# Peptides against a protein of PDB entry 6B9H: the designs that were tried, part 92

Target 1, 151 residues: chain A of PDB entry 6B9H
Amino acid sequence: AELCESLLTWIQTFNVDAPCQTVEDLTNGVVMAQVLQKIDPAYFDENWLNRIKTEVGDNWRLKISNLKKILKGILDYNHEILGQQINDFTLPDVNLIGEHSDAAELGRMLQLILGCAVNCEQKQEYIQAIMMMEESVQHVVMTAIQELMSK

## One batch from the design tools (peptide; made by RFdiffusion4, then SolubleMPNN)

Design b2_p23_6_s3 (from b2_p23_6, 9 letters changed)
Fold by OpenDDE base, seed 3:
Structure b2_p23_6_s3 (fold): chain B 151 residues (1-151), chain A 23 residues (1-23)
Amino acid sequence: as target 1 above (151 residues)
Amino acid sequence: SMEEKMREETKKFFEELLQQALE
């Protein structure tokens, strides 16, 4: 999916420790958790990050478990810190991500993380970073942000 | 062209978004 590929490129700008070259690399949630910690380390602290299992391999059940924790973290962050309401009917299906590496659903997950970045305390820095990316990626990111604002 | 219009639209969007972030 176009959304997933563009947001994967965006995720790579965070330079996290975990491998993040492919869609498959993101399916265990480790990269996403590390990105969230960079976005707001006070909220997504070490105690929170330690709840995400790193040695998952190809175990789709463990992937789904991690993804559920991450999704919950994002939702809680939006409600507790950002003061935003998220439509539950448009939430990503973490089962499809964990078991089938569904790019469309993964794109929706990364879109939620994008929402955290452009609304967090350091939103200025993240917006500026996006403005330095390839124009085609910027266009997709713009569309993704606009979709979030319409919810 | 369509490509030029998309580039300008995207640029304007993020400039406005950044301005809002600075206020």
Scores: peptide ipSAE 0.678, ipTM 0.940, DockQ to the pose 0.916
Fold by OpenDDE base, seed 1:
Structure b2_p23_6_s3 (fold): chain B 151 residues (1-151), chain A 23 residues (1-23)
Amino acid sequence: as target 1 above (151 residues)
Amino acid sequence: SMEEKMREETKKFFEELLQQALE
């Protein structure tokens, strides 16, 4: 999916420790967890990150477990810190991500993380970083932000 | 062109978003 591909490119700009070159690399949630920690290390602290299993291999059950924790973290962050800034009516199906590497659902997950970045305390920094990306990626990101901020 | 319009729309969007972030 175009959304997933563009947001994967965006995720790669965070330069996290975990491999993040392919859709499959993101399905265990480790990259996403590390990105969230960069977005807000006070909220997504080391204690939170330690709840995410880092060595899950191809175990889709463990992937889903991680993804559920991450999704919960995002939703809690939206409620507790962001003040309900992002739309959570259409949530990603983490089962499809973990078991089938569903790119469309993964795109929705990454879109929620994008919502965290553009609404967090360092939103200026992340917006400026997006403005330095390729035009095609910027356009997709714009659409994704608009969808998140609309009710 | 359509491509030029899309580029301008995107540029304007993020400029406004950034302005809001700075306020």
Scores: peptide ipSAE 0.681, ipTM 0.940, DockQ to the pose 0.924
Fold by OpenDDE base, seed 5:
Structure b2_p23_6_s3 (fold): chain B 151 residues (1-151), chain A 23 residues (1-23)
Amino acid sequence: as target 1 above (151 residues)
Amino acid sequence: SMEEKMREETKKFFEELLQQALE
């Protein structure tokens, strides 16, 4: 779960309101939704964010529902705003994330969010922020970006 | 060393990525 661990560290730099210290904290999608709103608040606006249910608890069905909405949002953003600059051939299995807290699949979801950040209007700021992170984290992030931009 | 090479590769990658973002 090297990808997930490094990208969790990256996600923590956004300082969102929702708890984001563990893999489990991310499985309900609330943190990811808040991060996406920071990346592009014009697209992931308050109306979009309000579709993500809070107070999910341990209900894996509600987690999956949120995660599906988030994945759709990312894919639509890639198509409508980014001009399909990221590779979405290998999509995360949101069922495994919601029901089993699968770190590998969560890593893939966070990788897609990384793709949004490094291609959005404020890409300069996010790239510079990554360059200030620990070297080991930067290396993993680099590999993740390279995979997204391949093919 | 391998570690040094990895650091240099990573640094170069993000420098180039940043340059592209600034253009």
Scores: peptide ipSAE 0.681, ipTM 0.941, DockQ to the pose 0.919
Fold by OpenDDE base, seed 4:
Parts: C-alpha cells; structure tokens; sequence
Structure b2_p23_6_s3 (fold): chain B 151 residues (1-151), chain A 23 residues (1-23)
C-alpha cells in the first residue's frame, strides 16, 4: 500500500536501532516502539519500552501482543498528552499486522504514530523533516495527516 | 499541470502546518 510504503520511508528517518527496511521489519512493533520513544521519551520511557518484547522472531502471537501494547500507548498518549487531536475511531487491526503483515493495517498504525509526531512537543522538528523528504512521500504524508485530524 | 498543483498544495499544507507549530 502506498500509505505504508511512504510511512515506512518516514519511519526510516528516525534511525532507530532495530532493522526497519521492510514491512516485515515493522510487524513485531519494536521499531514503532523505538520511534515513539524518540517522539516523547518522557512518556514512552524505558519502563514502557521494556514491556515490548524484542526477540519475537516469527511468533505472530508475540507480535500481536507487542502491537496491542503500542496501540494502547498511542491512544493513551493521545488522550493524556495530545488532548485527543488525532482520530482514533478507525483503529488498525493489529491481528492482521502481526499474523499476515497486512500493509494496509500497518499503514494505519504508522499513521497514528505520525499523528503523535506532528502533535508532540517537538512537532516543529518533525514537520520540517517531512518537508525535506521526496515530494511523493510528502503528498502521502499530507493526506495521512489530513485524514487523521479530520473528524 | 495537475502534478504542479499537487506539489504546490503539499508545500502550502506543510508551510501552514509549520506556521501553526510555531505559534
């Protein structure tokens, strides 16, 4: 999916420690967790990150477990810190992500993370970083932000 | 062209978003 591909490119700009070259690399949630920690390390602190299992392999049950924790973290962050500035009515299906590496649903998860980035305390830096990306990626990201912030 | 319009739309969007972030 175009959304997933573009947001994967965006995720790669965070330069996290975990491999993040493919859709499959994101399905265990480790990259996403590390990205969230970069976005707000005070909220997504080490205690939170330590709840995400890193040695998952191809265990889709563990992937789903991680993804559920991440999704909850995002939603809690939106409520507690961002003041519900993102649309959480249509949530990604983490089961499809974990078990089937569903790119469309993964894109929706990454879209929520995008919402965190463009609304966090360092939103200026993340917006500027997006503006330096390829135009095609920027366009997809724009659409994703618009969809996320529209009620 | 349509492509040019889309590029300008995208540019304008992020410029406005950035401006809001700076306020």
Amino acid sequence: as target 1 above (151 residues)
Amino acid sequence: SMEEKMREETKKFFEELLQQALE
Scores: peptide ipSAE 0.679, ipTM 0.940, DockQ to the pose 0.919

Design b2_p23_6_s4 (from b2_p23_6, 11 letters changed)
Fold by OpenDDE base, seed 4:
Structure b2_p23_6_s4 (fold): chain B 151 residues (1-151), chain A 23 residues (1-23)
Amino acid sequence: as target 1 above (151 residues)
Amino acid sequence: SMEEKRRKETREFFEELLEKAKE
């Protein structure tokens, strides 16, 4: 999906330790967890990160477990820290991500992470980084942000 | 062109977003 591909490119700019070259690389949630820790290490601290299993392999049940924790973390972060600036009425289906590597649903998950980045304390830096990306990617990211901010 | 307008729209969106972020 266009959203997923563009946001995957965006995720890659974080240079996390976990592999993040393909959609499949993101399905276990490890990359997403590491990205969230970079976004706000005080909230997504080591204790939080340690709840995410790293050696998941192809176990889709473990993937889903990780993804559920990540989704909860994002939603809690939005409510507790960001002041509910993100429209979370359309939540990603983590079952489809974990079991089927559904790119569309993964895109929705990454979109929520994008919302965290552009609303966090260091939002200025993340916005500037996005502005350095290819225009086609920026356009998709813009649309994604607009969807999050819309009522 | 439509492409130029799209690029302009995108640029202006992030410029505005960035300005808000600086406040």
Scores: peptide ipSAE 0.715, ipTM 0.951, DockQ to the pose 0.980
Fold by OpenDDE base, seed 3:
Structure b2_p23_6_s4 (fold): chain B 151 residues (1-151), chain A 23 residues (1-23)
Amino acid sequence: as target 1 above (151 residues)
Amino acid sequence: SMEEKRRKETREFFEELLEKAKE
């Protein structure tokens, strides 16, 4: 999906420790968890990150478990910190991500993370970083942000 | 052109978003 590919490119700008070159690399949730910690390390602290299991391999059950924790973290962050600014009517299906590497659903997951970045305390820095990306990627990101902010 | 309009729209969107973020 175009959304997933563009947001994967965006995720890569965070330079996290975990491999993040392919859709498959993101399905275990480790990259996403590390990105969230960079977005707000006070909220997504080391204790939170330690709840995400590493070295899950191809175990889709463990992937789904991680993804559920991450999704919960995002939703809680939206409620507790961001003041429910993100539209969560279309939540990603983490089962499809973990079991089938569904790019469309992964795109929705990354879109929620995008919502965290553009609304967090360091939102200015993240917006400026997006503005340095290729225009085609920026356009997709714009559309994703607009969808998140729509009520 | 459509491409020019898209580029302009995208640029203006983020310029406005950035301005709001600076407040």
Scores: peptide ipSAE 0.714, ipTM 0.951, DockQ to the pose 0.980
Fold by OpenDDE base, seed 1:
Formats: sequence, C-alpha cells, structure tokens
Structure b2_p23_6_s4 (fold): chain B 151 residues (1-151), chain A 23 residues (1-23)
Amino acid sequence: as target 1 above (151 residues)
Amino acid sequence: SMEEKRRKETREFFEELLEKAKE
C-alpha cells in the first residue's frame, strides 16, 4: 500500500535502534514503540517501553500483544495529552498486522503515530522534517494528516 | 500541469500547517 510505503520512509527518518527497512520489520511493534518514545519521552517513558517485548521472532501472538499495547498507548496519549485531536473512527486491525504482515493495516497504525508527531509538543520540528522529504512522500503524508484531522 | 498543481497543493498545505504550529 502506498500509505504504508510512504510512512515507512517517514518512520526511517527517526533512526531508531531496531531494524526498520521492511514492512515485516515493523510488525513486532518494537520500531513503533521506539518512535513513540522519541515523539514524547515524558509520556512514552522507559517504564512504558519496557512493557514491549523486544525478542519476539516470528511469534505472531507476541507481535499482536505488543501491537495492542502500542495502540492502547496511542489512544490514551490522544485522550490524555493531545485532547482527542485524532479521528479514531477506523482503527488498525493489529491481528492482521501481527499474523499476516498486512501492509494496509500497518499503514493505519503508522498513520496514528503520524498524528501523534504532528500534534505533540515538538510538532513544529516534525512538520519541518516532513517538509524536507521527497515531494511524493510529502503528498501521501499530507493526505494521511488530512484524514486524521477531518471532522 | 497536474503535477505542478499537486506540488503546489502539498507545499501550501505544509506551509499553513507549520504556521499554525508556530502560534
């Protein structure tokens, strides 16, 4: 999916420790958790990050467990910190991500993380970073932001 | 062209978004 591909490129700009070159690399949630910690380390602190299992291999049950925790964290962050600015009408199916590496659903998950970045305390810096990316990626990111903030 | 319109739309979107973020 184009959404997933573009947002994967965006995720790669965070330079996290975990491998993040392919869709499969993101399915265990470790990269996403590390990205969220960079976005807001006061909220997604070390205690939160430690709840995400880092050595899951291809165990889809553990992947799904991580992804559920991450999704909950994002939704709680949206409610408690961002003032519910993100439209959560269509939530990602973390079961499809964990068990089948579904790119479309992964794209939805990354879209929620994008929403966190462009609404967090350091949103100006993240917006500026996006503006330095390839134009084709920027266009997809724009569409994703518009969808998240639509009323 | 359609490409030029798309590039302009994208640029203006983020310029506006950035301006709001600075307020």
Scores: peptide ipSAE 0.714, ipTM 0.951, DockQ to the pose 0.983
Fold by OpenDDE base, seed 5:
Structure b2_p23_6_s4 (fold): chain B 151 residues (1-151), chain A 23 residues (1-23)
Amino acid sequence: as target 1 above (151 residues)
Amino acid sequence: SMEEKRRKETREFFEELLEKAKE
C-alpha cells in the first residue's frame, strides 16, 4: 500500500538499531518499539521495551504478541499523555500484520506512530524532519495526519 | 496544474502544522 511505503520511508529516518528496509522487517514490532522509545523515552522506557521479544524469526505468533503490546502502548500513550488527540476508531489488525505481513494494516499501525510523533513533546522536530522529505512522501504523510486528526 | 496544486497544499499544510507546534 502507498501509505505503508511512505511511512516505511519515514520510519527509516529514525535510524534505529534494528533492520528496517522492508515491510517484513517491521512485522515483528521491534523497529516500531525502538521508534516509539525515541519519540518518548520517558514513557516508552527500557522496562517497556524489554517486554518486546527480539529474535522472533518467522514465528507469527510471537510477532502478533509483540504487535499487540505495541498497539496497547500507543493507545495508552494517546489517552494518558497526548489527551486523546489521535482518532483511533479504525485500529490496525495486528493478526494480519504478524501472520500475513499485510501492508495496508501495517500502514495503519505506522500511521498511529506518526500520530504520536506529531503530537509528542518534540513534535516540532518531527514535523520539521517530515518537511525535509520528498514531496510525494510528504503528501501521503499529510493525508495520514489529516485522517488521524479528523473527527 | 494538479501537480502544482498538490505541492502547494502539502507545503501550506505543514507550514501551518509547524506554526501550531511552536506554540
Scores: peptide ipSAE 0.714, ipTM 0.951, DockQ to the pose 0.980

Design b2_p23_7_s1 (from b2_p23_7, 10 letters changed)
Fold by OpenDDE base, seed 5:
Structure b2_p23_7_s1 (fold): chain B 151 residues (1-151), chain A 23 residues (1-23)
Amino acid sequence: as target 1 above (151 residues)
Amino acid sequence: SEEEAEKIVKQIEEALEKRRELE
């Protein structure tokens, strides 16, 4: 999925501690959780991050558990902090991500995180960072943002 | 292009403002 690949590249710009080189690396949610903490460490604080299991391996049940927590965190953040400024009408199927590494659904998940970044307090910094990305990736990312803002 | 990207950024900013106004 083009969306997933481009957003993976975007995620890599955060330079989180967890491995984030492949789609599979993202399926346990650890990278996503660390990215969210960078986006808003006051909201996605250590207490929140500690709820995400880091030693998951290939256990798809644990992956799904993590992903559900992350999705809930994103939705709560959108409601409580962002004032519901991101599109959450089409939610990712975290079961497909955890069990099957579904790239399309993972792309939707990463798109929600992208929505958090471009709506947070430091939105201008993240938008500027996106403007510095390689053009082909930038195009996909910006299209994804437009989709979020169109609804 | 950079110019195209700037247009998209502007559109995003306008969309964000519009959403805030509707809230």
Scores: peptide ipSAE 0.051, ipTM 0.637, DockQ to the pose 0.046
Fold by OpenDDE base, seed 1:
Structure b2_p23_7_s1 (fold): chain B 151 residues (1-151), chain A 23 residues (1-23)
Amino acid sequence: as target 1 above (151 residues)
Amino acid sequence: SEEEAEKIVKQIEEALEKRRELE
């Protein structure tokens, strides 16, 4: 999906430690967790990050477990810190991500992370970074942001 | 929040337009 591919490119700008070259690399949630920690290290602290298992391999059950924790973290962050600015009308199906590497659902997951970035305390930093990205990515990000915060 | 979203979108649109003008 175009959303997933563009947001994968966006995720790569965070330069996290975990491999993040392919859609499959993101399905275990480790990259996502590390990105969230960069977005707000006070909230997504080491204690939170330690709940995400790093040695997952191809175990889809462990992937789903990680993804559920991450999704919960995002939702809690949205409610507790961001003041429910992100519209969660379309939540990703983490089962499809973990079990089938569903790119469309992964795109929705990354979109939620995008919402965290552009609404966090350091949102201007991330907005500036987005403004420096390739035009096609900027277009997708723009559309995704509008969708997230529309009522 | 909607106002903030509109601001972000506007900034991105301005950046895109500027890039087109410079090409």
Scores: peptide ipSAE 0.040, ipTM 0.619, DockQ to the pose 0.913
Fold by OpenDDE base, seed 3:
Structure b2_p23_7_s1 (fold): chain B 151 residues (1-151), chain A 23 residues (1-23)
Amino acid sequence: as target 1 above (151 residues)
Amino acid sequence: SEEEAEKIVKQIEEALEKRRELE
């Protein structure tokens, strides 16, 4: 999906330790967790990160478990720190991500992380990073932000 | 806030326009 591919490119700008070359690399949630820690290390601290299983392999059950924790973290962060309410009807289906590597649902998950980045304390840093991206990717990211505003 | 998000989008749009001018 276009959204997923563009946001994958965006995720790669964080230069996290975990492999993040392909869509499949993101399905276990490890990259997402590391990105969230970079976004707000005080909230997504080491204790939170340690709840995410790193040795997952192809175990879709473990992937889903990680993704559920990450989604909960994002929702809690939006509620507690960002003061935002996220509509449950627009939440990504983490089961489809973990079991089937569904790119559309993964894109929605990454979009939530994008929401965290552009609303966090260091949002200006991430805005600048987006402004430096390739034009076509930048457009998709911008559209994703606009969609978040309309919710 | 939505207002702050709108400012972000505006900045991105301005950046896109500037890039087009350089192409």
Scores: peptide ipSAE 0.039, ipTM 0.614, DockQ to the pose 0.735
Fold by OpenDDE base, seed 2:
Structure b2_p23_7_s1 (fold): chain B 151 residues (1-151), chain A 23 residues (1-23)
Amino acid sequence: as target 1 above (151 residues)
Amino acid sequence: SEEEAEKIVKQIEEALEKRRELE
């Protein structure tokens, strides 16, 4: 999916410790959790991060468990910190991500993380970083932001 | 907010346009 591919490229700019080269690398939620910690380390602190299992392997049940925690974190962050600026009417299906590595649903998850980045305290830094991305990525990001923050 | 979203989108659009002009 175009959304997932572009946002994967965007996610890679965070240079997290976990492998983040493929869609499969993101399905356990570890990369996403580390990215969220970079976005707001005060909210997504070490205690929060430690709730995400890192040694998941191919266990899709553990992946789903992690992803549910990630999604909850994102939603709570949106409600508690961002003032519900992100449209959460269409939530990603974490079961499809964990069990089937569904790129479309993963894209939706990454889109939510994008929403966190462009609305967080350091949003201008992330916006500037996005402006330095390749044109195709910028286009997808723009569209994704429009969708997230639309009425 | 909608205003913030519009601002972000505008910035990205301007960046894209600027890049095209420089190419």
Scores: peptide ipSAE 0.040, ipTM 0.624, DockQ to the pose 0.872

Design b2_p23_7_s2 (from b2_p23_7, 11 letters changed)
Fold by OpenDDE base, seed 2:
Structure b2_p23_7_s2 (fold): chain B 151 residues (1-151), chain A 23 residues (1-23)
Amino acid sequence: as target 1 above (151 residues)
Amino acid sequence: SEQEAQEIVKKIQEALEERRKRE
């Protein structure tokens, strides 16, 4: 399975309030923001979440705006909290995500979120959850984590 | 840490291998 599809399946396990059934559902960043809040609600708190526009619709400019904020949040989180454990040599192009729903770039975005999950305070819980997923998803997670660690 | 992440990968890999052995 492709990175995006597998990580979408992983994202769905968070059971966030926003719709998260399709790639398109993720392009506005709302699901991702809610997932990040679940990962670390102390860092991605309500004040942070409120900066993400929820009523975006098909406005790709607003999508990109949200995605930029989310990406910044992830990078800041990685630097400030995780100790720069995630290699950002392959940052997602949020413009392609917002304007074109680019699945490959979205996959990279979700990969960064995966990095947050496996390095956060509740990392063991997320690792356990991943180990309970079907094989194809586990394989993608493994590969994605390996890539995040590559130097 | 990098070591922790490597351990995560290792555990996932081992889990996958174990699953394949059972199948």
Scores: peptide ipSAE 0.053, ipTM 0.642, DockQ to the pose 0.696
Fold by OpenDDE base, seed 5:
Structure b2_p23_7_s2 (fold): chain B 151 residues (1-151), chain A 23 residues (1-23)
Amino acid sequence: as target 1 above (151 residues)
Amino acid sequence: SEQEAQEIVKKIQEALEERRKRE
């Protein structure tokens, strides 16, 4: 999916420790968790990150477990820290991500993380970083942000 | 603020669209 591909490129700008070259690399949630920690390390602290299992392999049940924790973290962050600024009318289906590597649903998950970045305390830095990305990626990312913040 | 972020994103998106039309 176009959204997933562009947001994968965006995720890669965080330079996390976990592999993040393919859609499959993102399905276990480890990259997402590390990105969230970079976005707000006070909220997504080491205790939170340690709840995400890193040795998942191809176990889709473990992937889903991680993804559920991450989704909950994002939603809680939106409520507790961001003040409900993200449009959560359409949440990603983490089951499809974990079991089938569904790119469309993964795109929605990454979109929520994008929402965290552009609404967090360091939002201006992340917006500036997006402005420096390749134009085709910028287009998709900005459209995704607009969708997230529309009411 | 949320409104400020929305305005920034909107302006960026509009600028990108205009650039693409000119290329």
Scores: peptide ipSAE 0.054, ipTM 0.639, DockQ to the pose 0.400
Fold by OpenDDE base, seed 3:
Structure b2_p23_7_s2 (fold): chain B 151 residues (1-151), chain A 23 residues (1-23)
Amino acid sequence: as target 1 above (151 residues)
Amino acid sequence: SEQEAQEIVKKIQEALEERRKRE
């Protein structure tokens, strides 16, 4: 999906330790967890990050477990820190991500992370970073941000 | 604030439009 590919490119700008070259690389949640830690290390601290299992391999059950934790973290962060209420009807299906590497649902998950970045304490810096991206990617990312803000 | 973020988004959009005009 276009959203997923563009947000994958955006995720790559964080330069996390975990491999993040493909959609499959994101399905275990490790990259996403590391990105969230960069966004707000006080909230997504080492204790939180350590709950995300590494060395998952192709175990879709472990992937889903990680993704559920990450989704919960995002929802809690939005509620507790960002003061936002996320509609459950728009939540990504982490089962499809973990078991089938569904790009559309992964895009939704990454969009939620994007929402965290553009609403966090350092939102200005993240928005400026987005401004430096390739135009076609910028367009998709900006559209995704607008969609989040309109809900 | 979220309004400030929206203003930044607007500025980005304006910059993108300006870029397209130059191309």
Scores: peptide ipSAE 0.055, ipTM 0.648, DockQ to the pose 0.543
Fold by OpenDDE base, seed 4:
Structure b2_p23_7_s2 (fold): chain B 151 residues (1-151), chain A 23 residues (1-23)
Amino acid sequence: as target 1 above (151 residues)
Amino acid sequence: SEQEAQEIVKKIQEALEERRKRE
């Protein structure tokens, strides 16, 4: 999916420790958790990160478990810190991500993380980083932001 | 705020459109 591929490119700009080159690399949630910690390390602290299993392999049950924790973290962050600024009318199906590596649903998950970045304390820096992206990718990312924040 | 972020996004979109006109 175009959304997933563009947001994967965006995720790669965070330079996290975990491999993040393919859609499959993101399905265990480890990259996403590390990105969230970079976005707000006070909220997504080490204790939170330690709840995410890092050695998952192809165990889709563990993937789903991680993804559920991450989704909960994102939603809680939006409520507690961002003040419900992200429109969550379309939540990702983490079962499809974990079990089938569904790119469309993964795109929705990454879109929520994008929402965290452009609404966090360091939003200006993340927005500027997006401005430096390749135009075609940038367009998709910007459209995704608009969708998240539209009433 | 949400409105501030939306305004920034709008400005970026406008800048992109202007750039395309020059290409």
Scores: peptide ipSAE 0.049, ipTM 0.632, DockQ to the pose 0.539

Design b2_p23_7_s3 (from b2_p23_7, 12 letters changed)
Fold by OpenDDE base, seed 1:
Structure b2_p23_7_s3 (fold): chain B 151 residues (1-151), chain A 23 residues (1-23)
Amino acid sequence: as target 1 above (151 residues)
Amino acid sequence: SEQEAQEIVEKIQKALEKKRLEE
C-alpha cells in the first residue's frame, strides 16, 4: 500500500537500532516501539520499552502481543498526554499485521505513530523534518496527517 | 492547541497540490 510504503520511509528517518528496511521488519513492533520512545521518552520510557520482546523471529503470536502493547500505548498516550487530538477512525488490525504482514493495516498503525509525532511536544521538529522529505512521500504523509487532524 | 501545527500541515498540503498541478 502507498500509505505503508511512504510511512516506512518516514519511519526510517528516525534511525532506530532495530532493522527497518522492509515491511516485514516492522511487523514485530520493535521498530515502532523504538520510534515511540524517540517521540516521547518520558512517556515511552525504558520500562515501557522493556515490555516489548525483541527476539520474536517469525512467531506471529509474539508479534501480535507486541503490537497490542504498542497500540495500547499509543491510545493511552493520545488520551492521557495529547488530549485526544487524533480523531476516531478504524483502528489497525494487529492480528493481520502480525500473522500476515498486512501492509494496509500496518499503514494504519504507522499513521497512529505519525499522529503522535505531529502532536507531541516536539511536533515542530517533526513537521520540519517532513517538509524536507521527498515530494511523493511528503504528499502521502501530509495527507495522512490531515486525515488524523480533520474535524 | 494544535492549531499552529495544523495550519503548517495545511500550507504544505496546498503547496504540494499546487506544484503537482503545475507539472
Scores: peptide ipSAE 0.048, ipTM 0.631, DockQ to the pose 0.372
Fold by OpenDDE base, seed 3:
Structure b2_p23_7_s3 (fold): chain B 151 residues (1-151), chain A 23 residues (1-23)
Amino acid sequence: as target 1 above (151 residues)
Amino acid sequence: SEQEAQEIVEKIQKALEKKRLEE
C-alpha cells in the first residue's frame, strides 16, 4: 500500500539497528520498538524494549505478541503523555500484520508511530525531517498526519 | 501543540503545491 511504503521510507530515516528494508522486516515489531525508543527514550525505555522478543523468525505468534505489546505501548503513550491527541478510533489488526504481513494494516500501525513522533517533545525535529523527504513521500506522510489529528 | 503541528503541515502542503506549479 502507498501508506505503508511511504512510512517504511520514513521509518528508515531513524537508522535503527534492526533490518528495515522491506515490509516483512517490520512485521515482527522490533524495528517499531526501536523507533519508539528513539522518539521517547524516557517512556519507551530499555525495560520496555526488553519486553519485545528479538529472535522471532517466521513465528507469526511471536510477531503478534510483539505487535500487541507495541500497540498497547503506543495507546498508553497517547493517553499518558500526548494527552489523547491521536485519533485511535481505527486500530490496526496486528493479527493480519503478524500472520499475513498485511501492508494496509502495517501502514496503520506505522501511522500511529508517526502520530507519536509529531506530538512528542521533539516534534519539531521530526516534522523538519519529513520536510526533507522526497515530495511524493511528504504528501503521503502529511495526509497521514492530518488524518490522525482530525476527529 | 496539536494546533502548531497542524500549521506546520499546512506549510508543507503549500510548499508542495508551489513545487508542483513550477514543474
Scores: peptide ipSAE 0.044, ipTM 0.623, DockQ to the pose 0.510
Fold by OpenDDE base, seed 5:
Structure b2_p23_7_s3 (fold): chain B 151 residues (1-151), chain A 23 residues (1-23)
Amino acid sequence: as target 1 above (151 residues)
Amino acid sequence: SEQEAQEIVEKIQKALEKKRLEE
């Protein structure tokens, strides 16, 4: 839960258009998709973003569909662009995120996005941004990064 | 490089942990 909460705070620094104030706001994947586009707009381009349904509501099936696409995008990005720089020892269960708003699994999902940010072309900018975060949040985020990059 | 980024993260993490122990 702490991981999810801290990473939610981190996600909020991107100032995306979609609401991102609560865990529930992230369960449809729209915020995640918009964040990924900011991280690498050349890879997560408009065509990719258009695959994510924005009018989902409480439809957990649509949420899961979006989340699966996002997870695939992250994994493909890691393979094709990042060169497998992050550890994928544990993949998030997107079913639990979409259907039950599982904070632990959502935390894992956001952690993968964090991995994209700190390994992308502009990794230094994102690292600097994290260094300016509130200390308690920064600690959790740094720990999450270290976990991803350790092998 | 990715290695450089990892080193930065580790340094930050150690600094944060040290600070918390001193509080």
Scores: peptide ipSAE 0.051, ipTM 0.631, DockQ to the pose 0.365
Fold by OpenDDE base, seed 2:
Structure b2_p23_7_s3 (fold): chain B 151 residues (1-151), chain A 23 residues (1-23)
Amino acid sequence: as target 1 above (151 residues)
Amino acid sequence: SEQEAQEIVEKIQKALEKKRLEE
């Protein structure tokens, strides 16, 4: 999906330790968890990160377990820290992500992470980074942000 | 704030659209 591919490119700018080259690389949630930690290490601290299993392999059940934890973290962060500034009406289906590597649903998951970045304490830095991305990616990312902020 | 971020996004989006129209 266009959203997923653009946001994958965006995610890659974080230079996390976990492999993040493909959609499949993101399905276990490890990359997403590491990105969230970079966004707000005080909230997504080591204790939180340690709840995410890193040795998942192709076990889709473990992937889903991780993804559920991550989604909860995102939603809690949005509520507790960001003041519910993200439209979470349409939540990603983590089952489809974990079991089928559904790019569309993964895109929605990454969109929520994008929302965290552009609303966090360092939002201006993340926005500036997005402004330096390739134009087509910028367009998708900005549209995704607008969707999140719309009621 | 949400308003601040949204304003920035809108400005960027408008700028991107303008550039695309000029290309």
Scores: peptide ipSAE 0.061, ipTM 0.633, DockQ to the pose 0.386

